# Peptides against a protein of PDB entry 6MBK: the designs that were tried, part 124

Target 1, 240 residues: chain A of PDB entry 6MBK
Amino acid sequence: GFEMVNFKEEGFGLRATRDIKAEELFLWVPRKLLMTVESAKNSVLGPLYSQDRILQAMGNIALAFHLLCERASPNSFWQPYIQTLPSEYDTPLYFEEDEVRYLQSTQAIHDVFSQYKNTARQYAYFYKVIQTHPHANKLPLKDSFTYEDYRWAVSSVMTRQNQIPTEDGSRVTLALIPLWDMCNHTNGLITTGYNLEDDRCECVALQDFRAGEQIYIFYGTRSNAEFVIHSGFFFDNNSH

## One batch from the design tools (peptide; made by RFdiffusion4, then SolubleMPNN)

Design b2_p14_4_s2 (from b2_p14_4, 7 letters changed)
Fold by OpenDDE base, seed 5:
Structure b2_p14_4_s2 (fold): chain B 240 residues (1-240), chain A 14 residues (1-14)
Amino acid sequence: as target 1 above (240 residues)
Amino acid sequence: MFPIELDTSPFPSI
């Protein structure tokens, strides 16, 4: 039904290989394929997670460390997914001086500074944890945990994390959704949901797509300011 | 069906 394609301006995306009708279930991703807080707990990170209050309290940080551990693991199941992720981002954590200067005229500047400070503090904290905690000794990132690594992981999670239900549906957790998150963004309605009966993410087509067309989804209602802070871009056609 | 949208929750100040 679709294929991964590198589009010149938009990077990697999904292209329809056949006609897809509006509301057609064209893509699904089982829980077992997701990178979740639960999969982080069940990984090599699990022992450290069980002992660190910040990892336990902050699912997004847990995902960032999970992503780093899996990236550093040659045999990781998620290597094919990780290799599709950008090596750099247009997020505020990557802004150059001129970009920051431009933002001084915007309402986003305070959030940019806060994000930068918070990320630096988190890195400093976890650098110490990784160097000193006994359960960090077996982490594949033990001797290779740089700010650049952490910045990348934070930016990856910030731009790709989703809320999904736990297996029992009693709570929400955070997940990266491989394959699905390759769909580029367009205006519209949320057409992705989690099917608890089949234990999978399900995406239905926002509109009709013809064979050869790029498949777009709607990531959610956000202001342009929120897109800058969380996704690193302004969406020109953003109606909000 | 639980709707899935991109989570914009900020990383914590620690």
Scores: peptide ipSAE 0.328, ipTM 0.892, DockQ to the pose 0.897
Fold by OpenDDE base, seed 4:
Structure b2_p14_4_s2 (fold): chain B 240 residues (1-240), chain A 14 residues (1-14)
Amino acid sequence: as target 1 above (240 residues)
Amino acid sequence: MFPIELDTSPFPSI
């Protein structure tokens, strides 16, 4: 088994409560527990989603708005998950001027500026949509939709979105995977997959973990620059 | 089994 623990340096993570062997299936998350584009469509956001081309075209933005709507909903099924999310991120959208200046010497600066510009444009667009669209009237965020809210949601999705198959396996969709995404990153190989037969995410252990050790997963092959852009951190042991 | 990886796709420009 495992438990959620707040680690001082990494924030929330998973700790083994028993010895876990490499390649052992230790964690699975059924589809019904995921925040997906489909769950967004089936939520209070659904009416707006059905009429806004940007939400329809951009699953990541749909997830961001889904996350904001659920955060603003006291009775949301995902409240326990949302409460575990960071209130702030180390992503470029949270960089101070000095951090941006430091990145000016790197190739990452162009992507950082692009991210800022895109996020600002998206916010401006959706601020207008929320203020003017009839289907936005029922959204719990209507009277509380700030750039800070949007920045947080975008950063949450950017750091946690995963591609999973649709229920019929015919397409891919985007998902936030509660509990699983609390595993902090280490270097290694992808050890998570989607089991369509059981309709669940399945994670096998990357290595042996002893009782009391933090369980890490590998998020994917990224350069340090990509980690900065997408996750806001450098990884010294990153071999890429 | 479909491999699950963190999607690094940028939020596209509007």
Scores: peptide ipSAE 0.251, ipTM 0.864, DockQ to the pose 0.883
Fold by OpenDDE base, seed 2:
Formats: C-alpha cells, structure tokens, sequence
Structure b2_p14_4_s2 (fold): chain B 240 residues (1-240), chain A 14 residues (1-14)
C-alpha cells in the first residue's frame, strides 16, 4: 500500500501506507495503463503517425505528441496521470537567461544549445505538419499547438521515458509508466522489471520502508551531468 | 524479466 503525496521539496512522490520489506513486490503497472508508442499508434494520433516518417522513426517524439493529444482530451484515460506531471521542468529547455549565461562557463552549454536548437526545429516541422496534414484535422491540439506545449511534452518524455519489451517480447519500445514514475530517485540498484507473462511492469522495494516513509527507486546509472542535461538536477548521492 | 531503466537517449536532430 502506498499513496501519492506532494512533498514540500521533492514535489509528488509515493508514501508507504504500510510497512514494505526490501524486495517485496509493492507496485505493478499493467501494459494497458502505459503510454507507449503502440498506444500512440492506436490513438487519435494513429492516422498521422501512419503517414509521418519522423513520428515513425522517433518513438520519443511520438510519445510527446501522444502526451499532448491526451492532455488536450478531457475524457482521456490518462488524465489522472497527466495531472500528476509537473507543469514546468528544471531541464535545459526551461533555463532562464541567467542560467544559460552561467552555463557558458561550463562544458554543458553546447548540449543545452543543441537541445534548444533541435527542439525548435522539431516544433517548426510539426507545426507545419499539424497545420497542413489532413490527418491532423482531428487532433485536439490542431488549433492550440505552441512551443510551450511542445517543450513541456519533450521534457516530460525526456525525464520519464523507459524502454520496455513489446507484448511479444521480440523488440523494445518506449513507455511512460504511470504511478511508478511518481517514485523519486535514490541511489541503489534497479528494482523494476517487465513481466511478460503477466504483461506488466513490476517494482520491488529497494529497501525496507515503514508506514509513512517516502518510497524511493533507482532510475539507473547516470552521471550528475546526465541528470542535469536530461532531468535538470544534481543528485548528491550519485556515484557517477 | 526485462529490467526497466529510465532512457537517457537524446531527442534526435531534425
């Protein structure tokens, strides 16, 4: 048992409602609850996806557009999840002028500028696609596709995308994992896997958690530089 | 079981 809580310094996280033991399977998320490239293809985005080579080649962009379409859909199945996502991120795409100026003295500046440039180009391309492509007419974002929207979606995907197996296990695809991705990060080992037999993500506890404690997971091996570039923060206990 | 890690792959350039 756990509950979503808004922690003062960390934002949304999961809190244990009972004692959880290390290695206990405390959280699972069935495939049907995931936002995947496949769910994007099966959504209102599907017709456009089927005709746009960039969406087909770039699963992360497909997820970004899927997220935007679902956000713009009041009756979307994923509305409860989308409402838990940050409205803004600390990623480079959100850096203020002073932060960018500070980074000019660092090696990260080239990566930041690259992200800005690439994101702007992607936005410009897809803005034109959304305005001109016949299959874009049914998209709920047709008349409300801004750079701010795209920046948010890109940052959401960048900070939350995971590789999971396809249903048949033959390939890897990209997914956002609702509920699970609300766990904040700590140092440790990967304790999440995909169970193909039950067709679900499964997370076992990294350590013992008492009732009332925040549940943390380990997202993977990252340098602090990678955390800044991809997630916008430094992690003090990061060993890389 | 397939391990799940946060993907750090950059968004590709267009």
Amino acid sequence: as target 1 above (240 residues)
Amino acid sequence: MFPIELDTSPFPSI
Scores: peptide ipSAE 0.239, ipTM 0.857, DockQ to the pose 0.899
Fold by OpenDDE base, seed 1:
Structure b2_p14_4_s2 (fold): chain B 240 residues (1-240), chain A 14 residues (1-14)
Amino acid sequence: as target 1 above (240 residues)
Amino acid sequence: MFPIELDTSPFPSI
């Protein structure tokens, strides 16, 4: 019902290969295909995760490291997905001086600086961990862990992390959802859910899409400020 | 069905 396409202005997205009707279940992604905190624990990162309090406390950081480890692993199951991710982002971590200057007149500047500072501190901490922790020795990123690597992973997770239920539905966890997260954003309603019975993410069409049209989804209700901080863009049709 | 929305939680201050 859809195909991956590189759109000139929007980068990678999904295009309908047939007419899709509003509310039609056109896309589903089983848990086994997701990058989750659980998959991080079950990966080469698992031993380090089990001994690092920050990784344990912060699922988003765990996902960032999981993403880096898998990126550095040629035989990773997620290589096809990882290769679809942007190499750079429009997030504050990538802002140039002129962009920062523009934001200096806004309240967002404090959040931008905070994000940058926090990310730098996290990097410094984990650089030391990777260099010194015995369970870091087998990580494929040990000899190739730069700030650029870390900011990329953080930005990837920041722009793509989703809350999903655990397998038993007792808690929420974080996940990157391959293929689904290639849908570009539009204004609307949330049309994606997690089906615990089938243990999969399910996406229904926000509207009718004709064959050849790009499929858009709604990522959630955010202020423009939140979009800038978390996704690096303003959305003019945002009613908040 | 559990609705899926992007998590906008910030990365922590360390």
Scores: peptide ipSAE 0.255, ipTM 0.865, DockQ to the pose 0.892

Design b2_p14_4_s3 (from b2_p14_4, 7 letters changed)
Fold by OpenDDE base, seed 5:
Structure b2_p14_4_s3 (fold): chain B 240 residues (1-240), chain A 14 residues (1-14)
Amino acid sequence: as target 1 above (240 residues)
Amino acid sequence: MFPISLHTAPWPSI
C-alpha cells in the first residue's frame, strides 16, 4: 500500500501506492523488527550492558550504542534501516555559531547548552569504557568511536525514539521503529499504537490518502521549541 | 492499544 520515496526538501518519506482511507491500518511493524533496549541487550552490546550501570539506567544511551554497533556491522539486520537515516541532523548538536546566536534570545538556549554538555560528558565516559572494559573488545566500534559517531547516534535516537510497552505490557521501554519513522510529520492526532496481542506497532491513516500522495503522520503534541531541541526543526503549521 | 508518540525528552546528564 506504500513505497519509500526520496522527496525533495523532506528527504525520505512514504508514498501511497493505492488509495488509503482514514483510520485504515496501512502499516504495522512487529516487535522483532524494532530496535529496542531489549534487542540491544540481546546483541553484541549485551555483555557490556550487563556490567555498565549507565547503559542499564539510560535506555536512550543503550539505543544509541545499539545503533552504532549495528551501523558498524555489515551483516546487521538493520542495515537497510540505518542507511535511510540522515548522515547529519539539524539538532542542536549540529548547530553552527549563527544558529546558536539566534537561540540566545530564546529560552531554548539553556536546553541547547545542557544537551551539548551532557552529550560531551557521556562521550568522554563511554570512550574510556570502550577503551578499557573487557566486554568492549568485541564491539565493532572498538577502534572507531569518535565524538561525531556519538553525536550522530544521540541525534538519531533523540529524534526517533518512541515509548512502547514491554512484551508483557508491565512496563514502558524505548524503541526505534523502522519503516514507520520514515513518515513525515503533519498536524493531527496520534494514529499509531502498540498492539500487545499481535506484538506489533500499528499505524492507521490520519486522513484519506490517494494513490501517489505522501503519507504523513502526527508525531505528537509538541511546541516549536521542543521540535527545535528534540527534532531539530520548527514546524510552521504546528498548532502548539 | 498503547499510543505511540516520539519521545522528545531532554538528553539527561550522567
Scores: peptide ipSAE 0.229, ipTM 0.854, DockQ to the pose 0.904
Fold by OpenDDE base, seed 4:
Order: sequence, then C-alpha cells, then structure tokens
Structure b2_p14_4_s3 (fold): chain B 240 residues (1-240), chain A 14 residues (1-14)
Amino acid sequence: as target 1 above (240 residues)
Amino acid sequence: MFPISLHTAPWPSI
C-alpha cells in the first residue's frame, strides 16, 4: 500500500501505491522490529547498560547508544532503517552561530543552551566510560566515538523517540519505530496507537490518500518553537 | 489502544 521515497525537500517519506481511505489501518510495526530500551538491554550494549546508572535511568540515552552501536555493526538487523536516517539534522545541536543568534531574541534560547550543555556533559561522561569501562571494550564504537556521532544519535532520538507500553502493558518504555517514523508531518490528529493484543504499533490514515501521494502523519500538538527545539523544523500551517 | 506520538522533550541533564 505504500513505498519509501526520497522527496527532494522533505527527505525520506512514504508514498501511497494505492488509494488509502481515511481511518484505514495501512501501516503496522510489530514490537520485534522496534528499537527499544529493551532491545538495547539485549544488544551488545547490554553488559554496559547493566552497570551504568545513567544508561539505566535515561532511556533516551540508552536509545542513542543503541543506535550508535547498531550503526557501527554491519550485520545489525536495523541497518536498513539506520541507513534511511538523516546524516545531519536541523536541530539546535547543528545550528550555526547565526542561527543561535537569531534565537537569542526568543524564549527558546534557554532550551537550546540546555541541549548544548546537557549533550556536551553526556558526551564527556560517556567518552570516559567507553575508554575505561571493561564492558565497553566490545562495543563497535570503542575506537570511533566522536561528539559528532553523539550529537547525531541524540538528534535522531530526540526527533524520533516514542512512548510505547511494555509487553505486559504495566509500564511505558521508549522506542524508535522504523518505517512509521519516515512519515512526514502534517496538521491533524494522532492516528497511531499501540495494539497490545497484537503487540504492534498501528497507524490509520489521517485522511484519504490517492495512489502516488505522500502519506503524512501528525506528530502532535506543538508550537513552532517546540518543533525547532525538538524536531528541527518550522511548520507554517501549525494551527496549534 | 495506547496512543503513540513522537515524544519530543528537553534532553535532560546528567
């Protein structure tokens, strides 16, 4: 019903290969295909995760390191997904000095500086961990862990992380949702949910899409400032 | 059904 396409201005997106009706379940992603905190624990990162309190406490950082480890692993199941991720982002961590200066007149500047500071601190901490911790020796990123790597992973997770239930539905965990997160944003309503019975993410169409049209989803109610800070883009038609 | 949206939040400090 859809295909991945590289759109010139929007990067990778999904295009309908047939007519899709509003509210039609056109896309689902089983848990086993997701990059989650749980999959991070079960990966090459698992031994380090089990001994590092920050990785344990901060699921977003765990996902960032999971993403980096899998990117550095040629045989990773998620290579096809990772290869479709942007190499760079329009998030604050990639802003040039002039872009930061522009934001100085806005309330967003404090969040930008917070991101810089937090990311730098985390990088410094984990650089030391990777260099010194015994369980880091087998990580594929051991000899290639730069700030550029880390800011990419942080930006990837920041723009793509989702809350999903655990298998038993008792808790919430974080996940990257391959294929689904390739849908670009439009105004509308949240049309994605997690079906615990079938153990999968389910996305219904926000509107009718014709064959050949790009399929858009709604990322949630956000201000343009929040989109810049957390998603790295402005949406002119943002009615929220 | 548990609703899913992109969870954008400030990147917390350590």
Scores: peptide ipSAE 0.279, ipTM 0.875, DockQ to the pose 0.901
Fold by OpenDDE base, seed 1:
Structure b2_p14_4_s3 (fold): chain B 240 residues (1-240), chain A 14 residues (1-14)
Amino acid sequence: as target 1 above (240 residues)
Amino acid sequence: MFPISLHTAPWPSI
């Protein structure tokens, strides 16, 4: 019993529509609804993926391109999800000059610069690939692949990627988890898992939530520095 | 059950 709500301070989140008890399984997302490296392989991106070593080696980039292809596809199954994603992020790729200057006194600046450099290099590489590779000809992003597009996709994946098991449980893969990833962060314990028997993500309530309360989850144990660099925010109640 | 947490990591170079 939850609904999507646009909260003034947190943006989109989930709100309880009834009382939810701690440890209650209130949300589940079947694999078929996830954006995964596997779904990327099975999409319009599949032919290019099969021929590009970087896409094959870097599941996060594969997800970024999957996200871009689906965003550019009006009939994409994931359009409702994609439309809930932020248009901009508080991640380093969106930092203004003053924010970068502030970080210059910290060790985090090296990670910021690395992220910029890496993202720019990837963009340049894939721009060329999209323009020249035969299997890129049918990609909906071929005529509209800007750095802004890429930094958005990178930031989307960076802030929302999850490790889940493959269907056979033999390996770990990356996934975006629609609906679930709308839950905003709070301190606590990990309350989400993947149920291989039912082939779904399962989220149990971290605490009691009353009807009308926002449902929060714990994203995991992270330093504030990691949140800034990879998630774009500080959390004061972080134990690290 | 495989625990799911947000995977924050550096965006690696190519």
Scores: peptide ipSAE 0.270, ipTM 0.874, DockQ to the pose 0.913
Fold by OpenDDE base, seed 2:
Structure b2_p14_4_s3 (fold): chain B 240 residues (1-240), chain A 14 residues (1-14)
Amino acid sequence: as target 1 above (240 residues)
Amino acid sequence: MFPISLHTAPWPSI
């Protein structure tokens, strides 16, 4: 009922191939297709994860390294998904000097500097870990781990991470949701949930979409400031 | 059903 399209202004998005009615379940993504903290633990990263306290404590960093490992793996199951991700982002970690200078007059500058410092510190730590830890020897990124790589992975996770239930529903974990996260944002209501019985993410249509129309979803209640800091964009029609 | 939304949060320090 949909196809991936590179739209001129929005970049990659989903386009309806048939008429979709409001509240119709048009998209679902089984757990096995998700990039999760659990899939990171079960990947080539697993041995290192099991011995590094920061990876264990910080699921977002675990996802970032999972994403980097899979990107560096030609036979990765997630290659088709990774190829849909932006190569660069409009997030603070990619701001040019003039953009940073502009923000110096705003309260956002503190968050920008915090992201820079935190990301740089994490990179320095994990660079050393990758160079010295025995379980890092099997990582495909061992000899190719730059700040640019880490910045990209951090920005990818920052802009696309979701909270989903664990398989038993007892806890919340972090996930990247392929295909679903291709939907661009519009104002509205949350129309995505996790169905534990079928073990899948389920998305119902926010509105009627005709064949040929772009399918939009609502990412959640966010201010424009939060979009800039965490997603790297302003939404003109954002009512929040 | 557990609601899913994009999770925006500060990138924490280590």
Scores: peptide ipSAE 0.201, ipTM 0.837, DockQ to the pose 0.905

Design b2_p14_4_s4 (from b2_p14_4, 9 letters changed)
Fold by OpenDDE base, seed 2:
Structure b2_p14_4_s4 (fold): chain B 240 residues (1-240), chain A 14 residues (1-14)
Amino acid sequence: as target 1 above (240 residues)
Amino acid sequence: MYPISLDTSPWPSI
């Protein structure tokens, strides 16, 4: 019912190939297709994860390294997904000097500097870990781990991480949701949920879409300030 | 069913 398209202004998105009605379940993504903290533990990163307290405590960092490891793995199951991700982001970590200077007059500057400092510290820490830890030897990124790599992974996770239930529904974990996160954002209501019985993400249409129209979803309630900090953009139609 | 939305938690500090 949909296809991936590279739209001129929005970049990659989903386009309807048939008419889709509001509230129709048009998209679902089984757990096995998700990049999760659990899939990170079960990957080549698993041995290092099991011995690094920061990876264990910070699921988003675990996802960032999972993403980097899979990107560096030619035979990764997630290569098709990773190739759809932007090579660069509009997030604060990518701001040019002029953008930072502009923000100096705003309250956002403190959060921007915080992101820079935190990301730099994390990079320095994990650079040392990757160079010295025995379980890092098998990581495909061992000899190719730059700040640019880490910045990209952090930005990818920051803009795409979702909370989903664990398989038993007892806890919440973090996930990147391939295919689903290709939908560009619009204002509206959350129309995506996790179905534990079928163990999948389920997305129902926010509105009617005709064949040939781009499919939009609502990612959640955010202020424009939060969009800038987390996603690097202002949403003109954001009512929040 | 559990609602899914983008996580807006601040990036962690170490």
Scores: peptide ipSAE 0.289, ipTM 0.888, DockQ to the pose 0.895
Fold by OpenDDE base, seed 3:
Structure b2_p14_4_s4 (fold): chain B 240 residues (1-240), chain A 14 residues (1-14)
Amino acid sequence: as target 1 above (240 residues)
Amino acid sequence: MYPISLDTSPWPSI
C-alpha cells in the first residue's frame, strides 16, 4: 500500500505503507478513471469538439479544455483529482520579466517565446469560439474563460500528459493519470505500462521500498533544458 | 504492455 504525503522539499508524493519489492505491481489505474481525449469527447465538450478542427487535431488542447470544464463543474467525477493539482505553476508561462531576462542567455529562450506566442494565439482563438459557437453555450466556462484559466490548464496538461493506447489498441491517445502522477521523479527505467487486456495503467516498483519511504518513478529521459521548458525545474541527477 | 511516460513534445502551434 501507499499514501499521499506532502514532502517538505518535493511537495506532494506517495509514501509506502508497507515494504514493496522491486517489480511488484503496487499501483494500477483503470481507463475509466483517466482524463483522456475520449472522455473529453464524451463530456459536455463533445458537441464543440465534434465541430472544431483544432480540438480534433490537438489532443493536448482538448485535454486542457476538458480540465477547465471539469474544474468548473461542482459535480465532476474528477473533482478530487483536480483539487490535488497546483493552483499555479513555476513553468515558463508563469515566469516574471526577470526570469525571462535570465533565460535570454540560454538556449531555452526561443522555446519560451514560442510557448508564450502559441498560448496567446490559442487563447485568442478559443475565446472567440467560446463566445460565438452555439455548442459553447452549455459549457460551464462560457462566462468565465480568462487567459489565467487557459494558462493554468495548458501548464497542467503540459506537465502531466501521457501517451496511452486507445481502447482497441489501434492508435495512441493522450491521458492524465490520477494518483499515479503524484509520484515524484528519479533516474531509472520506465516501470509503468498499459495493460490492454485489463484496460488499465500498471506501475511496478523501480526498486525495493521500505515502509515509510517515498516511492519514486521514472517519467522518461529529459534534458535539464526540457525539464525547464516543460516542468519549470532542473533535475540534478539528470544525465542527459 | 505499452510503456507509459510523460509526453515531452513541444506545445503545438496554431
Scores: peptide ipSAE 0.307, ipTM 0.892, DockQ to the pose 0.884
Fold by OpenDDE base, seed 5:
Structure b2_p14_4_s4 (fold): chain B 240 residues (1-240), chain A 14 residues (1-14)
Amino acid sequence: as target 1 above (240 residues)
Amino acid sequence: MYPISLDTSPWPSI
């Protein structure tokens, strides 16, 4: 019912190949296809994860390292997904001097500085871990872990991480949702959920889409300031 | 069905 298309200005998105009605289940993604904290634990990162308190406590960082390990693995199942990700982002970690100067007049500046400092500290910590920890020796990023790598992974996770239930539904965990996160954002209501019975993410159409139209979804309620901090842009049609 | 939304939590400090 849809195809991946590279749209001008918006980058990759999904286009309807047939008419899709509002509330129609048009897209689903089984848990086994998601990049999760659990899949990170079950990957080459698992041994290090089991011994590093920060990776254990901070699921978003675990996802960032999972993403880096899979990117560095030519035979990774997620290579097709990773290749669709931007190589650079408009997030604060990529801001030029003029963009930072503009933000000095906004309340976002303090959060931008905090994000930058936190990311730099994390990089320094994990650089040392990767260089010295025995379980880091088998990581495909062992000899290729730059700040640029980490900045990219952090920005990728920050812009794409979602809360989903654990398999037993007892807790919330973090996931990147391939294919689904290719839908570009629009204003509306959340039309994506996790079906525990079928163990999959399910997306229903926000509105009617005709064949040939781009499919948009609503990622969630964010202020413009939050969009700058988390996604690097102001959303013109954002009602918040 | 559990609603899915982007996590907007600040990137954590260490």
Scores: peptide ipSAE 0.298, ipTM 0.887, DockQ to the pose 0.903
Fold by OpenDDE base, seed 1:
Order: sequence, then structure tokens, then C-alpha cells
Structure b2_p14_4_s4 (fold): chain B 240 residues (1-240), chain A 14 residues (1-14)
Amino acid sequence: as target 1 above (240 residues)
Amino acid sequence: MYPISLDTSPWPSI
């Protein structure tokens, strides 16, 4: 029992509607609801994916384009999810000059610059692809593909991509997990797993939550530097 | 059960 809530400080999150006990399976998301590399292949992006080496080699970029295509599609199954995503992020791609200047004294600056450079190069490449490739003609983003669009998609994927098994469990693929990824982060242990038998993501409660409390999850062990680079924030209670 | 966590690998270069 949970509900989506827009918290003043954290933005969108999940709130318990009843008492939830530690280790209780309170949330599950079937594969069919996930945005995955496979769903990208099966979407309007599929024909282009099959012909573009970068999309094929870089599942996260494929997810970014999948996200953009679905965002640009009014009838997309994922519209309700996409509308819950932030319009802007605190990730390096959104850093103001002062934030970049602050980081110049840190080792993270090199990673920030690399991210900028890589993202810009990808945008330039795909802008050309979208304009010239025959299989891009039907993409809903063809006439509206800006750097701002791309940096948003990159940041969305960067902050929300998860590794999950393929349906047969033989490989790992990337997924955005709707509803689940609305849980804000706290320190703790990983309490989410993929159940291959039921073909779903399963999240158990990290701790007891009372009715009305925000439900937090642990996204994984990271350094603060990694959080800045990948998620745009520092976490004081991080053990690393 | 496969643990799910955010993929924190660096954004790829081209």
C-alpha cells in the first residue's frame, strides 16, 4: 500500500498508505511495464536500432532514444511514467558555471568534462542520423531533437538505469523501472531484486514504514563522487 | 533473485 506524492524537498516519491514491515514485498513491477533495451528494439526505434552500431553497442543510449521517442508519442504506454520524470536534473550536464568552477578543484572535474564531451558528440552524431537515416523518418522526434532533449534523456537514463536479467537469464540488460524508481534514496542495503520465475522486479521494504511515511530505498553503494557524477548529489551518510 | 541497483557505469564515449 503506497501512493505517489510530490514531496516538497525530494520531489516525487512514494508514501506508505499502511504500515509496511521490514522485508515485506510491497512493490513489484512486471517486465512488460519496464522500459528496456528490448522494448526499444520493439518500438518505433527498432528499425533504426537494427542499423545503427552505436545504438546496438550502447544500451543506455538506446534507452535514452527510447525515452525520447516515447515522450514524443502522445499515445505511448509510458506517458504516465514519463510525466513523473524531472524536467531538469542536478547532474553535471545541468551544472551552472559556478558549479563547474567549484568542481575544478576536485578530481571529478575530468569526469564532468568527459560527460559533457561525450554527450555533445553523441548528440551531434545522432542529430545527423535522425536527419539522414531512412529509418529515422518515422521517429516522432525527427523534427524536434535538440541538445536539451538529449541531455534530458541522458540524465534520465543515467540516474535511473538498472541492470536486470534478460528473460532467459542468460544476459544482463538495462531497464528503467517505472513506479519503483520514484522511491527516493537512503542509506542501507539493496532490497530490490529481479524474480525470473515471475518475470518481475520485486522490492521489499528496507525498514518498517508507518502509514504516511515516505518509502525510501537504497540504490547501491557509491562514493560521493560517483553520486555527483551520476546522480548530481552528495550523500552524507555514505560509507564511502 | 538478481539484485537490482542503479547502473553507475560512466556514460559511454563515442
Scores: peptide ipSAE 0.306, ipTM 0.889, DockQ to the pose 0.909

